# Peptides against a protein of PDB entry 4DOW, part 15

Target 1, 157 residues: chain A of PDB entry 4DOW
Amino acid sequence: TFSWVGRPLPNRKQFQQMYREICMKINDGSEIHIKVGQFVLIQGEDNKKPYVAKLIELFQNGAEVPPKKCARVQWFVRFLEIPVSKRHLLGRSPPAQEIFWYDCSDWDNKINVETIIGPVQVVALAPEEVIPVDQKSEETLFVKLSWNKKDFAPLPP

## One batch from the design tools (peptide; made by RFdiffusion4, then SolubleMPNN)

Design b1_p10_3_s4 (from b1_p10_3, 3 letters changed)
Fold by OpenDDE base, seed 5:
Structure b1_p10_3_s4 (fold): chain B 157 residues (1-157), chain A 10 residues (1-10)
Amino acid sequence: as target 1 above (157 residues)
Amino acid sequence: SAKPIPMPTA
């Protein structure tokens, strides 16, 4: 289950209440708090790895009946989400831990918080920095580049 | 288009 933490933040949207933090209760009864600005894993399609996203907003959508707990996200993409015909543009075989900043607006960036699996660590690196593999950072994801459906580019500022 | 986000299994 998901519950809001704290009081709604000031905003001017009539049917939306914005929050800074949400609490997800896990099966064993433990609780995980997730804040705006953190990175999360989101349930993927069948036989696919979870999606990766950065939380931009947390809000309750009162325009829906019943109201829904939602989030607005910045998407990342895994290498295998990129079309096969475009993968060669990277010029290298990336490690499994590498993800890419999705630099397009064609995807809906609103999600239901119920699809959040949990938090994940994402570390930004310079293009020349080496991604550590087979180490303690096995669960850590790394981002060097953006992907805009046409080519790879340095991360946005 | 929308990136399909299914509901979690558990």
Scores: peptide ipSAE 0.034, ipTM 0.680, DockQ to the pose 0.028
Fold by OpenDDE base, seed 2:
Structure b1_p10_3_s4 (fold): chain B 157 residues (1-157), chain A 10 residues (1-10)
Amino acid sequence: as target 1 above (157 residues)
Amino acid sequence: SAKPIPMPTA
């Protein structure tokens, strides 16, 4: 279950109440708080790794019936989400921990918070920085480049 | 094209 933490933020949009934090309650009764600006894992397709996204907004969407707890996100993509025909453009075999900033507007960036699995740590690195390799753990993901469906590019400062 | 996000079951 998901519940808002704290009061709605000011300057809300029509039919929306914005929040900075949400609480997800797990089966064992424990709670995890997730804030705007954090990175999350989102339920993926069957037999696929969870999606990765950065939370930009948390909001109650009153335009829907019933009202929905939603988030606006910045998508990341895993290497295996990139079309096979274009993976060669990276010019290297990325470690399992590497993800890419999705630099396109063709994807809907609104999600239902119910699809959030939990938080994940994402660390931005400069292109020349070495990604610490630990193939046995996805505790931390790393992003060095963006992907715009045409090519890879360094992340803007 | 929307990124396909499956809705969780209740």
Scores: peptide ipSAE 0.034, ipTM 0.678, DockQ to the pose 0.027
Fold by OpenDDE base, seed 4:
Structure b1_p10_3_s4 (fold): chain B 157 residues (1-157), chain A 10 residues (1-10)
Amino acid sequence: as target 1 above (157 residues)
Amino acid sequence: SAKPIPMPTA
């Protein structure tokens, strides 16, 4: 169950109400609050790891019937989401906790909040910094590079 | 599923 937290933010979009925060109620009755700017795991395909995204905007789309709670996101990609023919361009075997900033605009960046599994921590690192790999969990993910479907590149400042 | 969908103009 998802519900908005707080009052709508002022905006000029006729059929959209923007919010800073959303509440996710879990099965045990506990609540997790997620805010714009945080990172989330998004429901993936069967037998696949969840997608990773940064929340850019939270909004209710009143033009839909019934209205839907939505988010606009910046996508990240896991190494295994990159085509096999391009993986060699990284020049190394990344740890499972490494993700890449998706530097393309060819994907729909609107999601339904009901696809959110939960929050996740994403830490940006310099290329020379070592990823502290925890083989027991993916509690924290790390990003060093972007992927633009052609090559890997350093993250912009 | 929340799998990214390619935009037609991409």
Scores: peptide ipSAE 0.033, ipTM 0.665, DockQ to the pose 0.033
Fold by OpenDDE base, seed 3:
Structure b1_p10_3_s4 (fold): chain B 157 residues (1-157), chain A 10 residues (1-10)
Amino acid sequence: as target 1 above (157 residues)
Amino acid sequence: SAKPIPMPTA
C-alpha cells in the first residue's frame, strides 16, 4: 500500500495535489519512504527486468474517480530495450548494470505509484570511468550516456 | 506513445 507523507505542496494545477514523499508498505509490514529525486524500479512486462526511472513529481490526480496516486518520471532504458538495429551504435557490449538516460519526450512519463517495486541506486559515471561488475555492486545501476532514439550521447548537464 | 507499464494484479 502507498500513502502520502507530509502535507501537499503549493501548486497551481487544478485537480492535482503535489507531494514530496510517499510511503510504501511492503509485505513484512516494514515501510520504505521514497522521495522526489530518487530512483525507482517499476514493474515491467512479464519475464522482463523492471523499468528504471527517476521520480520528478509525486501527485494525487483528483480528476480520476477514485483519485489516483501518481508520479511523473524521467525514464532510463536498459540496453535490451533499445532496438536491435541500433544497438551497434554504442560501439561496445555494455554490462548488464548499465542503463541510459532516455532523452526523448515521446514516452508518457506518468505512472501509477502502484507499479513501483522499490528504490534502486543509480550512479552517474564519466565516460572514462569503469563500471564495476562485481557481487557488491550487483544491485547498483550505472549511467554514462543518454539515448535519444537516434544515437548515444554524453549525459545531459 | 506510452511506455507499457502493467498494473499489479489485485
Scores: peptide ipSAE 0.033, ipTM 0.674, DockQ to the pose 0.026

Design b1_p10_4_s1 (from b1_p10_4, 9 letters changed)
Fold by OpenDDE base, seed 5:
Structure b1_p10_4_s1 (fold): chain B 157 residues (1-157), chain A 10 residues (1-10)
Amino acid sequence: as target 1 above (157 residues)
Amino acid sequence: AEKYLLPEET
């Protein structure tokens, strides 16, 4: 179950109300609050790891019947989401915790909030920084580069 | 959201 937290933000879009924060109730009755700007795991396809995304907007979509709680996201990609024929372009074998900023507009960036599994920690690193692989950091994801379906590139500052 | 068909993740 998802519910909005706080008052709607001012906006001029006639069919949507924007929010800063949403609350998701978990099976045990506890609540998790997620805000715009945080990173989340999104339900993936069958037998696939969850997708990773940064929340950029939270909004109620009044154009749908019935209205839907939605989000706009910036996608990341896991290394294994990159075509096998292009993985060599990275020039190294990345650790499992590395993800890449998806620098394309060909993917729909609107999601239903019901597909959100929960928050996740994403840390940006410089290319020369080492990704820690200890047990305590396995839940943290790291990003150094972007991927635009053609090549990898350094993240903008 | 719907993404392109992804390679197999093992």
Scores: peptide ipSAE 0.037, ipTM 0.691, DockQ to the pose 0.157
Fold by OpenDDE base, seed 3:
Structure b1_p10_4_s1 (fold): chain B 157 residues (1-157), chain A 10 residues (1-10)
Amino acid sequence: as target 1 above (157 residues)
Amino acid sequence: AEKYLLPEET
């Protein structure tokens, strides 16, 4: 169950109400608050690991019936999401905890908040920094590079 | 989330 936290933010969009924060109620009765700017895991396809994204906007889409709670996201990609034929461009075998900033606009960046599994920690590192590998593969993810469907590049500042 | 453009290896 998802519910908005706080009052809508001022905006010019006629059919959208924007919010800063949303509350996710989980099975044990506890609540998790997620804010714009945080990173989340999003339900993937069957037999696939969850997607990773940064929340850019939280909004209610009043153009839908009934209104839908949505988010706009900046996508990240896992190494296994990159086509097999292009993985060699990285020049190394990345640890399981490394993800990449998706530097393309061809993907739909609108999601239903119901697909959010929960928050996740994403840490940006300089290329020379070593990725500390945790025992849990989804405990902390690390990003050094972007992927634009053609090549890897340094992270945008 | 609709990521239909890139095949994932599982």
Scores: peptide ipSAE 0.037, ipTM 0.692, DockQ to the pose 0.202
Fold by OpenDDE base, seed 1:
Structure b1_p10_4_s1 (fold): chain B 157 residues (1-157), chain A 10 residues (1-10)
Amino acid sequence: as target 1 above (157 residues)
Amino acid sequence: AEKYLLPEET
């Protein structure tokens, strides 16, 4: 279950209450607090790895009936989400822990918070920095480049 | 477009 933490942030949006933090209560009774600006894993399709995103907004959408707890996200993409025909543009075989900043606005960036699996660590690296290899690919993810559906580019500062 | 509708091989 998900519940808001703290008071709503002041905003001028008529039907939305903005928050900076949400509490995710898992089945063993423990709680995980997730804040705007953190990175999360989002439920993918069957037999697929979770999606990766950065939380940019947490809000309750009062325009929906019933009101929905939502988030706006900045998407990342895993290498294997990139079309097969364009993967060669990277010029290298990336480690499993590498993700890419999705530099397009064509994807819906609104999600239901119920799709959040949990937090994940994402570290931005310079191109020359080596990605440390962890045994678990989801322990820490690394981003060096953006992907705009046409080419890879240096990560926006 | 929704990301969930995009094909992926992960």
Scores: peptide ipSAE 0.036, ipTM 0.673, DockQ to the pose 0.206
Fold by OpenDDE base, seed 2:
Structure b1_p10_4_s1 (fold): chain B 157 residues (1-157), chain A 10 residues (1-10)
Amino acid sequence: as target 1 above (157 residues)
Amino acid sequence: AEKYLLPEET
């Protein structure tokens, strides 16, 4: 289950109540708090790895009936989400921990918070920085480049 | 989450 933490933030949007933080209660009864600016794993397609996203906004969408708890996200992509025909453009075989900033607007960046699996650590690195080898590839992810469906590029500021 | 026509993981 998901519940808002704190009071709504000041907002001009008529049907949206914005929040800074949301609480996710998991099966063992423990709670995980997730804030705007953090990174999360989002439920993927069947038999696929979870998607990776940065939370940009948390809001209750009153335009829907019933109101929905939603998030606006910045998408990342895993290497295997990139079309096979374009993967060679990276010029290297990335480690499993590497993800890429998705630099396109063609994907819907609104999600239902119920699709959030949990938080994940994402660390931005300069191109010359080495990604630490970790047996737990999903524990910490690393981003060096963006992907705009055409080519890889340095990260946006 | 809706991502369009992603290739399957190899």
Scores: peptide ipSAE 0.037, ipTM 0.687, DockQ to the pose 0.188

Design b1_p10_4_s2 (from b1_p10_4, 8 letters changed)
Fold by OpenDDE base, seed 5:
Structure b1_p10_4_s2 (fold): chain B 157 residues (1-157), chain A 10 residues (1-10)
Amino acid sequence: as target 1 above (157 residues)
Amino acid sequence: AEKYLLPPET
């Protein structure tokens, strides 16, 4: 179950109410609060790892019937999401916990909050920094580069 | 249910 936290933010959009924070209530009754600017795991394909994204906006879309709780996101990609024929462009074998900033606009960046699995920690590193050993692949993810479907590039400052 | 264009499979 998802519910808004706090009052809606001021905006001029006719059918949208924007929020800063959302509450996710899980099976055991506990609550997890997720805010704009945080990183989340989003439900992926069956038997596949979750997608990774940064929350940009949280909003209720009143133009839909019934109204939907939605988010706008900045996508990340896992190495295995990159076409096999282009993986060599990285020039190295990345650890499982490395992700890449998706620098394209061809993907729909609107999601339903019901597809959010939970928060995840994402740490930005310089290219020369070493990714630490992590026993849990989803505990902490690391990003050094962007991917624009053509090549890898350093993260913008 | 509403759907959206997702990233490639992981």
Scores: peptide ipSAE 0.032, ipTM 0.663, DockQ to the pose 0.283
Fold by OpenDDE base, seed 3:
Structure b1_p10_4_s2 (fold): chain B 157 residues (1-157), chain A 10 residues (1-10)
Amino acid sequence: as target 1 above (157 residues)
Amino acid sequence: AEKYLLPPET
């Protein structure tokens, strides 16, 4: 169950009510609060690892019937999501914890909040910084580069 | 196709 936290933020969009924070209630009754700017895991395809994204906006979309609780996100991509034929462009074998900033606009960046699994920590690193090898999977993810379907590049400013 | 998939549930 997802519910808005706080009052709607002022905005000019006719059919949208924007929020800073959403509460995710888990089946055990506990609550997790997720805010704009945080990173989240999003439900992937069957037998696939969750997607990773940064929350840009939280909003209720009144243009839909019925209204939907939505989020706008910045996508990241896991190495295994990159086409096999292009993985060599990285020039190294990345650890499982490494993700890449998706620098394309071809993916829909609006999601239903109900696809959010939970928050995740994403840490930006310089290329020379070493990713800790003992990190538990999905505990902390690391990003050094962007991916634009053509090549890897330094992170956007 | 796009990365994001719509949830099966409402």
Scores: peptide ipSAE 0.041, ipTM 0.689, DockQ to the pose 0.091
Fold by OpenDDE base, seed 1:
Structure b1_p10_4_s2 (fold): chain B 157 residues (1-157), chain A 10 residues (1-10)
Amino acid sequence: as target 1 above (157 residues)
Amino acid sequence: AEKYLLPPET
């Protein structure tokens, strides 16, 4: 169950109410609050790991009937999401915790909040910094590079 | 291909 937290933010977008924060109700009754700017895991395809994204907007889409609670996201990609033929361009075998900033606009970046599994920690590192090994790969993810479907590049400033 | 999965049915 997802519900808005706080008052709608001022905006000029017709049919949209924007918010800064949502509340995710968990089965045990506890609540997790997620804010714009945080990173989340999103339900992936069958037998695939969850997608990783940064929340850039939270909004209710009033153009839909009934209105939908949505989010606009900046996608990340896991190494295994990159086409096999392009993986060699990285020049190394990345750890499972490494993700890449998706630097393309060809993917739909609007999601239903119901697909959000929960928050995740994403840490940006310099290229020379070593990725720590955590107990679980989903505990903390690390990003050093972007991927634009052609090559890897330094992270956007 | 688009990167997105339809929300689960409640």
Scores: peptide ipSAE 0.040, ipTM 0.691, DockQ to the pose 0.098
Fold by OpenDDE base, seed 4:
Structure b1_p10_4_s2 (fold): chain B 157 residues (1-157), chain A 10 residues (1-10)
Amino acid sequence: as target 1 above (157 residues)
Amino acid sequence: AEKYLLPPET
């Protein structure tokens, strides 16, 4: 269950109400609050790891009936989402906790909040910094580079 | 479930 937190933010979009924060109520009755600017895991396909994204906007889409709670996101990609023929461009075997900033606009960046699994910590690192790898969990993810479907590049500012 | 235009994990 997802519910808006706080009052709607001012905006000029006819069918949208903008919000800063959303509350996710999980099975045991506890609540997790997620804000714009935080990172989330999004439900993937069966036998696939969750998708990773940064929340850019939270909004209710009043153009739909019934209204839908949505988010705009900045996508990240896992190494295994990159085409096999391009993986060699990284020049190394990345740890499981490394993700890449997706630097393209060809993917739909609107999601339904109901696909959010929960928050996740994402830490930006310089290329020379060591990623502390936990082989048993992905509690924290790390990003060093962007991917633009052609090559890897330094992180955007 | 909602589908997104993302490449599948291989």
Scores: peptide ipSAE 0.033, ipTM 0.682, DockQ to the pose 0.327

Design b1_p10_4_s3 (from b1_p10_4, 9 letters changed)
Fold by OpenDDE base, seed 5:
Structure b1_p10_4_s3 (fold): chain B 157 residues (1-157), chain A 10 residues (1-10)
Amino acid sequence: as target 1 above (157 residues)
Amino acid sequence: AEKYLLPDAT
């Protein structure tokens, strides 16, 4: 169950109310608050790892019937989401914890908040920094580079 | 069917 936290932010959009924070209630009764700017795991396809994204906006979409709680996101990609024929462009075998900033606009960046599994920690590193190998997968993810469907590049400023 | 689904989603 998802519910808005706080009052709507000032907004002139006719059919949308924007929020800074949303509350996710889990089956055990506990609550997790997620804010704009934080990173989340999003439900993937069957037998696939969750998607990774940064929350850019949280909004109620009143143009839909019934209204939907939505988010706009910045996508990240896992190494195995990159085509096999292009993986060699990285020049190394990345650890499972490494993800890449998706630097394209061809993917829909609007999601339903119901697809959010929970928050995740994402740490940006310089290219020369070492990713800790003792950390468990999905506990902390690391990003060094962007991917634009053609090549890897330094992270956007 | 979802527009935001990623190809080869790992």
Scores: peptide ipSAE 0.035, ipTM 0.689, DockQ to the pose 0.263
Fold by OpenDDE base, seed 4:
Structure b1_p10_4_s3 (fold): chain B 157 residues (1-157), chain A 10 residues (1-10)
Amino acid sequence: as target 1 above (157 residues)
Amino acid sequence: AEKYLLPDAT
């Protein structure tokens, strides 16, 4: 169950109400609050790890019937989401916790909040910094580079 | 399949 926290933010979009925070109530009755600017795991496909995204906007889309709770996101990609033929461009075997900033606009960046699994910590690192490796945990993910479907590059500012 | 592709995605 997802519910808005706080009052709507001012905006000019006719059929949208914008929010800063949403509450996710999980099965045991506990609540997790997620805010714009935080990182989340999104439900993946069968036999695949969850997707990773940064929340840019939280909004209710009143143009739909019934209204939908939505989010606008910045996508990240896992190494295994990169085409096999291009993985060699990284020049190394990344640890399981490394993700990449997706630097393309060809993906829909609107999601339904019900696809959110939960929050996740994402830490930006310089290329020379060492990633603490824990192959059995996704508690913290790390990003050093962007991916633009052609090559890897330094993180955007 | 690529996730959440736009209709005019390249």
Scores: peptide ipSAE 0.036, ipTM 0.674, DockQ to the pose 0.161
Fold by OpenDDE base, seed 1:
Structure b1_p10_4_s3 (fold): chain B 157 residues (1-157), chain A 10 residues (1-10)
Amino acid sequence: as target 1 above (157 residues)
Amino acid sequence: AEKYLLPDAT
């Protein structure tokens, strides 16, 4: 289950209540608090790895009946999400832990918080930095580049 | 929703 943490943030958007933090209750009764700005794994299709996103906004969508707990996200893409015909543009075979900042606005970036699996660590690296693949970092994802549907580019600031 | 239509997202 998901519940808001704290008071709504002031905003002028009609039918929306914005929050900074949400609480995710797990089966064992423990709780995970996720804040705006953190990275999360989002439920993907069957037999697919979870999607990766950065939380930009947390809000209750009052335009729906009943209201829905939603999030606005910045999408990342895994290498295998890149079209086969364009993967060669990377010029290298990336490690499994590498993801890419999606630099387009054509994708729907609103999700239901119920699709959030949990938090994940994402680390931004310079192009010359080596992606560690040791045991300690196996759960960490790394981003060096953006993908804008036509080519790879330096990571946006 | 378009995100979920990407191929080979394994």
Scores: peptide ipSAE 0.040, ipTM 0.706, DockQ to the pose 0.228
Fold by OpenDDE base, seed 2:
Structure b1_p10_4_s3 (fold): chain B 157 residues (1-157), chain A 10 residues (1-10)
Amino acid sequence: as target 1 above (157 residues)
Amino acid sequence: AEKYLLPDAT
């Protein structure tokens, strides 16, 4: 289950109540708090790895019936989400822990918080920095580049 | 999450 933490933040958006933090209660009774600015794993399609996203906004969407707990996200993409015909543009074989900043607006960036699996650590690296490979996959993900459906580019600020 | 149809993944 998901519940808001704290009071709504001031905002001028009709039908929306914005929050800074949400609490996710898992089966064993423990609680995980997730804040705006943190990274999360989001339920993917069947037989596929979870999606990766950065939380940009947390809000109650009163325009929906019934009201929904939602988030706006910045998407990342895994290498295997990139079309096969374009993967060669990277010019290297990335480690499994590398993800890419999705630099397009064609994807819906609103999600229901119920699709959040949990938090994940994402570390931004300079191009010359080496990704540590002796770590568990999905423990820490690394991002160096953006992907805009046409090519890879330096990570945006 | 709503994304475009993705290529097959391992």
Scores: peptide ipSAE 0.040, ipTM 0.706, DockQ to the pose 0.194

Design b1_p10_4_s4 (from b1_p10_4, 7 letters changed)
Fold by OpenDDE base, seed 2:
Structure b1_p10_4_s4 (fold): chain B 157 residues (1-157), chain A 10 residues (1-10)
Amino acid sequence: as target 1 above (157 residues)
Amino acid sequence: AEKYLLPPLT
C-alpha cells in the first residue's frame, strides 16, 4: 500500500499533483518513506533482478482513470542488462554491485509506484575509487559510468 | 520502451 506524505507541492501541471515523499506499507505493518532524489529497486521481469532507478518526481496522475500514483525516474542499468555484444566495451569485469547511469531518452521513465520494491543505496564513485564489494549485492550499489547504448562514458553531472 | 514493460501489480 502506497500513500502520499505531506501536502501537494505547488506546480502548474493541469492533471498532476506533485509530492515530495511517499509511504509504502509492507506486509508486517511497518512503513518505509521514500523521497524524491532517493534510489529505489523496481520490480523486474520474471527471473530478473530488480531494476534500479533514481526518483525524480512523485506525482498523482489525474489524467488517468482512475488516478494513479506515479513517479518519474532516472534509470540505471545493471551490467547484465547491457547487450552481450557491447559488454566488452567496459574493458573489465565489473562487480555485481556496479550499475550504470542510463544516458538515453528512449525508455519510458514514468512508473507506477506500486512497482517499487523498496529503497536502495547508490553511491557515485570516481573512476579510481575501488568498489567495496560485500556479500549483500543489493545492500549498496555503485556507479562510476554512464551507458548510452553505444559506449560507456564518465558519469554525467 | 525497452525497460519498463510491467503492468500494474494491482
Scores: peptide ipSAE 0.046, ipTM 0.723, DockQ to the pose 0.094
Fold by OpenDDE base, seed 5:
Structure b1_p10_4_s4 (fold): chain B 157 residues (1-157), chain A 10 residues (1-10)
Amino acid sequence: as target 1 above (157 residues)
Amino acid sequence: AEKYLLPPLT
C-alpha cells in the first residue's frame, strides 16, 4: 500500500495536493520511502522488464473518483524498447544495465503510484566512461545518452 | 502514449 509522507506542499492547483515523499509498505511489513527526484521501476508488460523513470512530481488527484495517488515522471528507455531498425544508430552493443533518457513528449508521463515496483539506482556517465561489468542487472542502471525516436545524443547538461 | 497503459498492481 502507498501513503503520503508529510504535509502537502503549497500549491494553487485545483483538485491536486502536492507531496515530496510517499511511503510504500511491502508485504513483509517493511516500509520504503520514495521522494521526488529519485528513480523508480514501474510495472511493465507481461514478460517484459520494468519501465524506468525519474519522479518529477507526487500528487493526489482529486479530480478522479475516487481520488488517485499519482506521479509525473521523466521516462527512460531500455535498449530493447528501441525499434530494431534503429538500434544500429547506437554504433555499439550496450550492456543490459544501460538505459537512455527519453527526449520526447509523446508518452503519457502521469502514472498511478500503485504501478511502482520500487526504487532503483540510476547513474549518469560521460560517453567515454565504462560501465562496470560486475554490476547485476536491475541493481544499478547507467545512462550516457538520450533517445528522441530519431537518434541518440549526449545528455543535456 | 503507447508505453504506460498498465493498471495498478494493487
Scores: peptide ipSAE 0.046, ipTM 0.729, DockQ to the pose 0.093
Fold by OpenDDE base, seed 4:
Structure b1_p10_4_s4 (fold): chain B 157 residues (1-157), chain A 10 residues (1-10)
Amino acid sequence: as target 1 above (157 residues)
Amino acid sequence: AEKYLLPPLT
């Protein structure tokens, strides 16, 4: 169950109410609050790891009946989401906890909040910094590079 | 292909 926290933010979009924070109530009755600017795991396909994204906007889409709770996101990609023919461009075998900033606009970046699994920590590192790898956990993910479907590059500002 | 085509879970 998802519910808005706080009052709507001022905006000029006709059919949207924007929010800063949403509350996710999980099965045990506890609540997790997620804010714009935080990172989340999103349900993936069968036999696939969850997607990773940064929340850019939280909004209720009043154009739909009934209204839907949505988010606009910045996508990250896991190494295995990159085409096999392009993976060699990285020049190394990345640890499982490394993700890449997706630097393209061809993907739909609107999601239903109901697909959010929960928050996740994402830490930006310089290329020379060592990723502390936990082979049994995905609690923290790390990003060093962006991917623009052609090559890897330094992180955007 | 689009990355996100999943229906709501909850």
Scores: peptide ipSAE 0.045, ipTM 0.724, DockQ to the pose 0.090
Fold by OpenDDE base, seed 3:
Structure b1_p10_4_s4 (fold): chain B 157 residues (1-157), chain A 10 residues (1-10)
Amino acid sequence: as target 1 above (157 residues)
Amino acid sequence: AEKYLLPPLT
């Protein structure tokens, strides 16, 4: 289950209540707190790895019936999500831990918080920095580049 | 198609 932590933040949007933090209670009864600005794993399609995203906003959408707990996110993309015909543009074989900042607006960036699996660590690296190979794939993910459906580009500072 | 098309779990 998901529940808001703290009082709603001030905002001007009708039918929306914004929050800084949400509590995720998992099966064993333990609680995980997730905050705006953190990175999360989001349920993917069957037999596929979960999506990766950065939380931008947490809000309850009262315009829906019934009201829904939602998040606005910045998407990342895994290498295998990139079309086969364009993967060569990277010019290298990335490790499994590498993800890419999705630099397009064609994807819906509003999610239901129910699809959040949990938090994940995402570390930005310079192009010359080496991704550690001793870490588990979903333990820490690394981002060096953005992807805009046309080419890869350096991350903005 | 847009990336996030999953329905709510509940």
Scores: peptide ipSAE 0.046, ipTM 0.722, DockQ to the pose 0.076

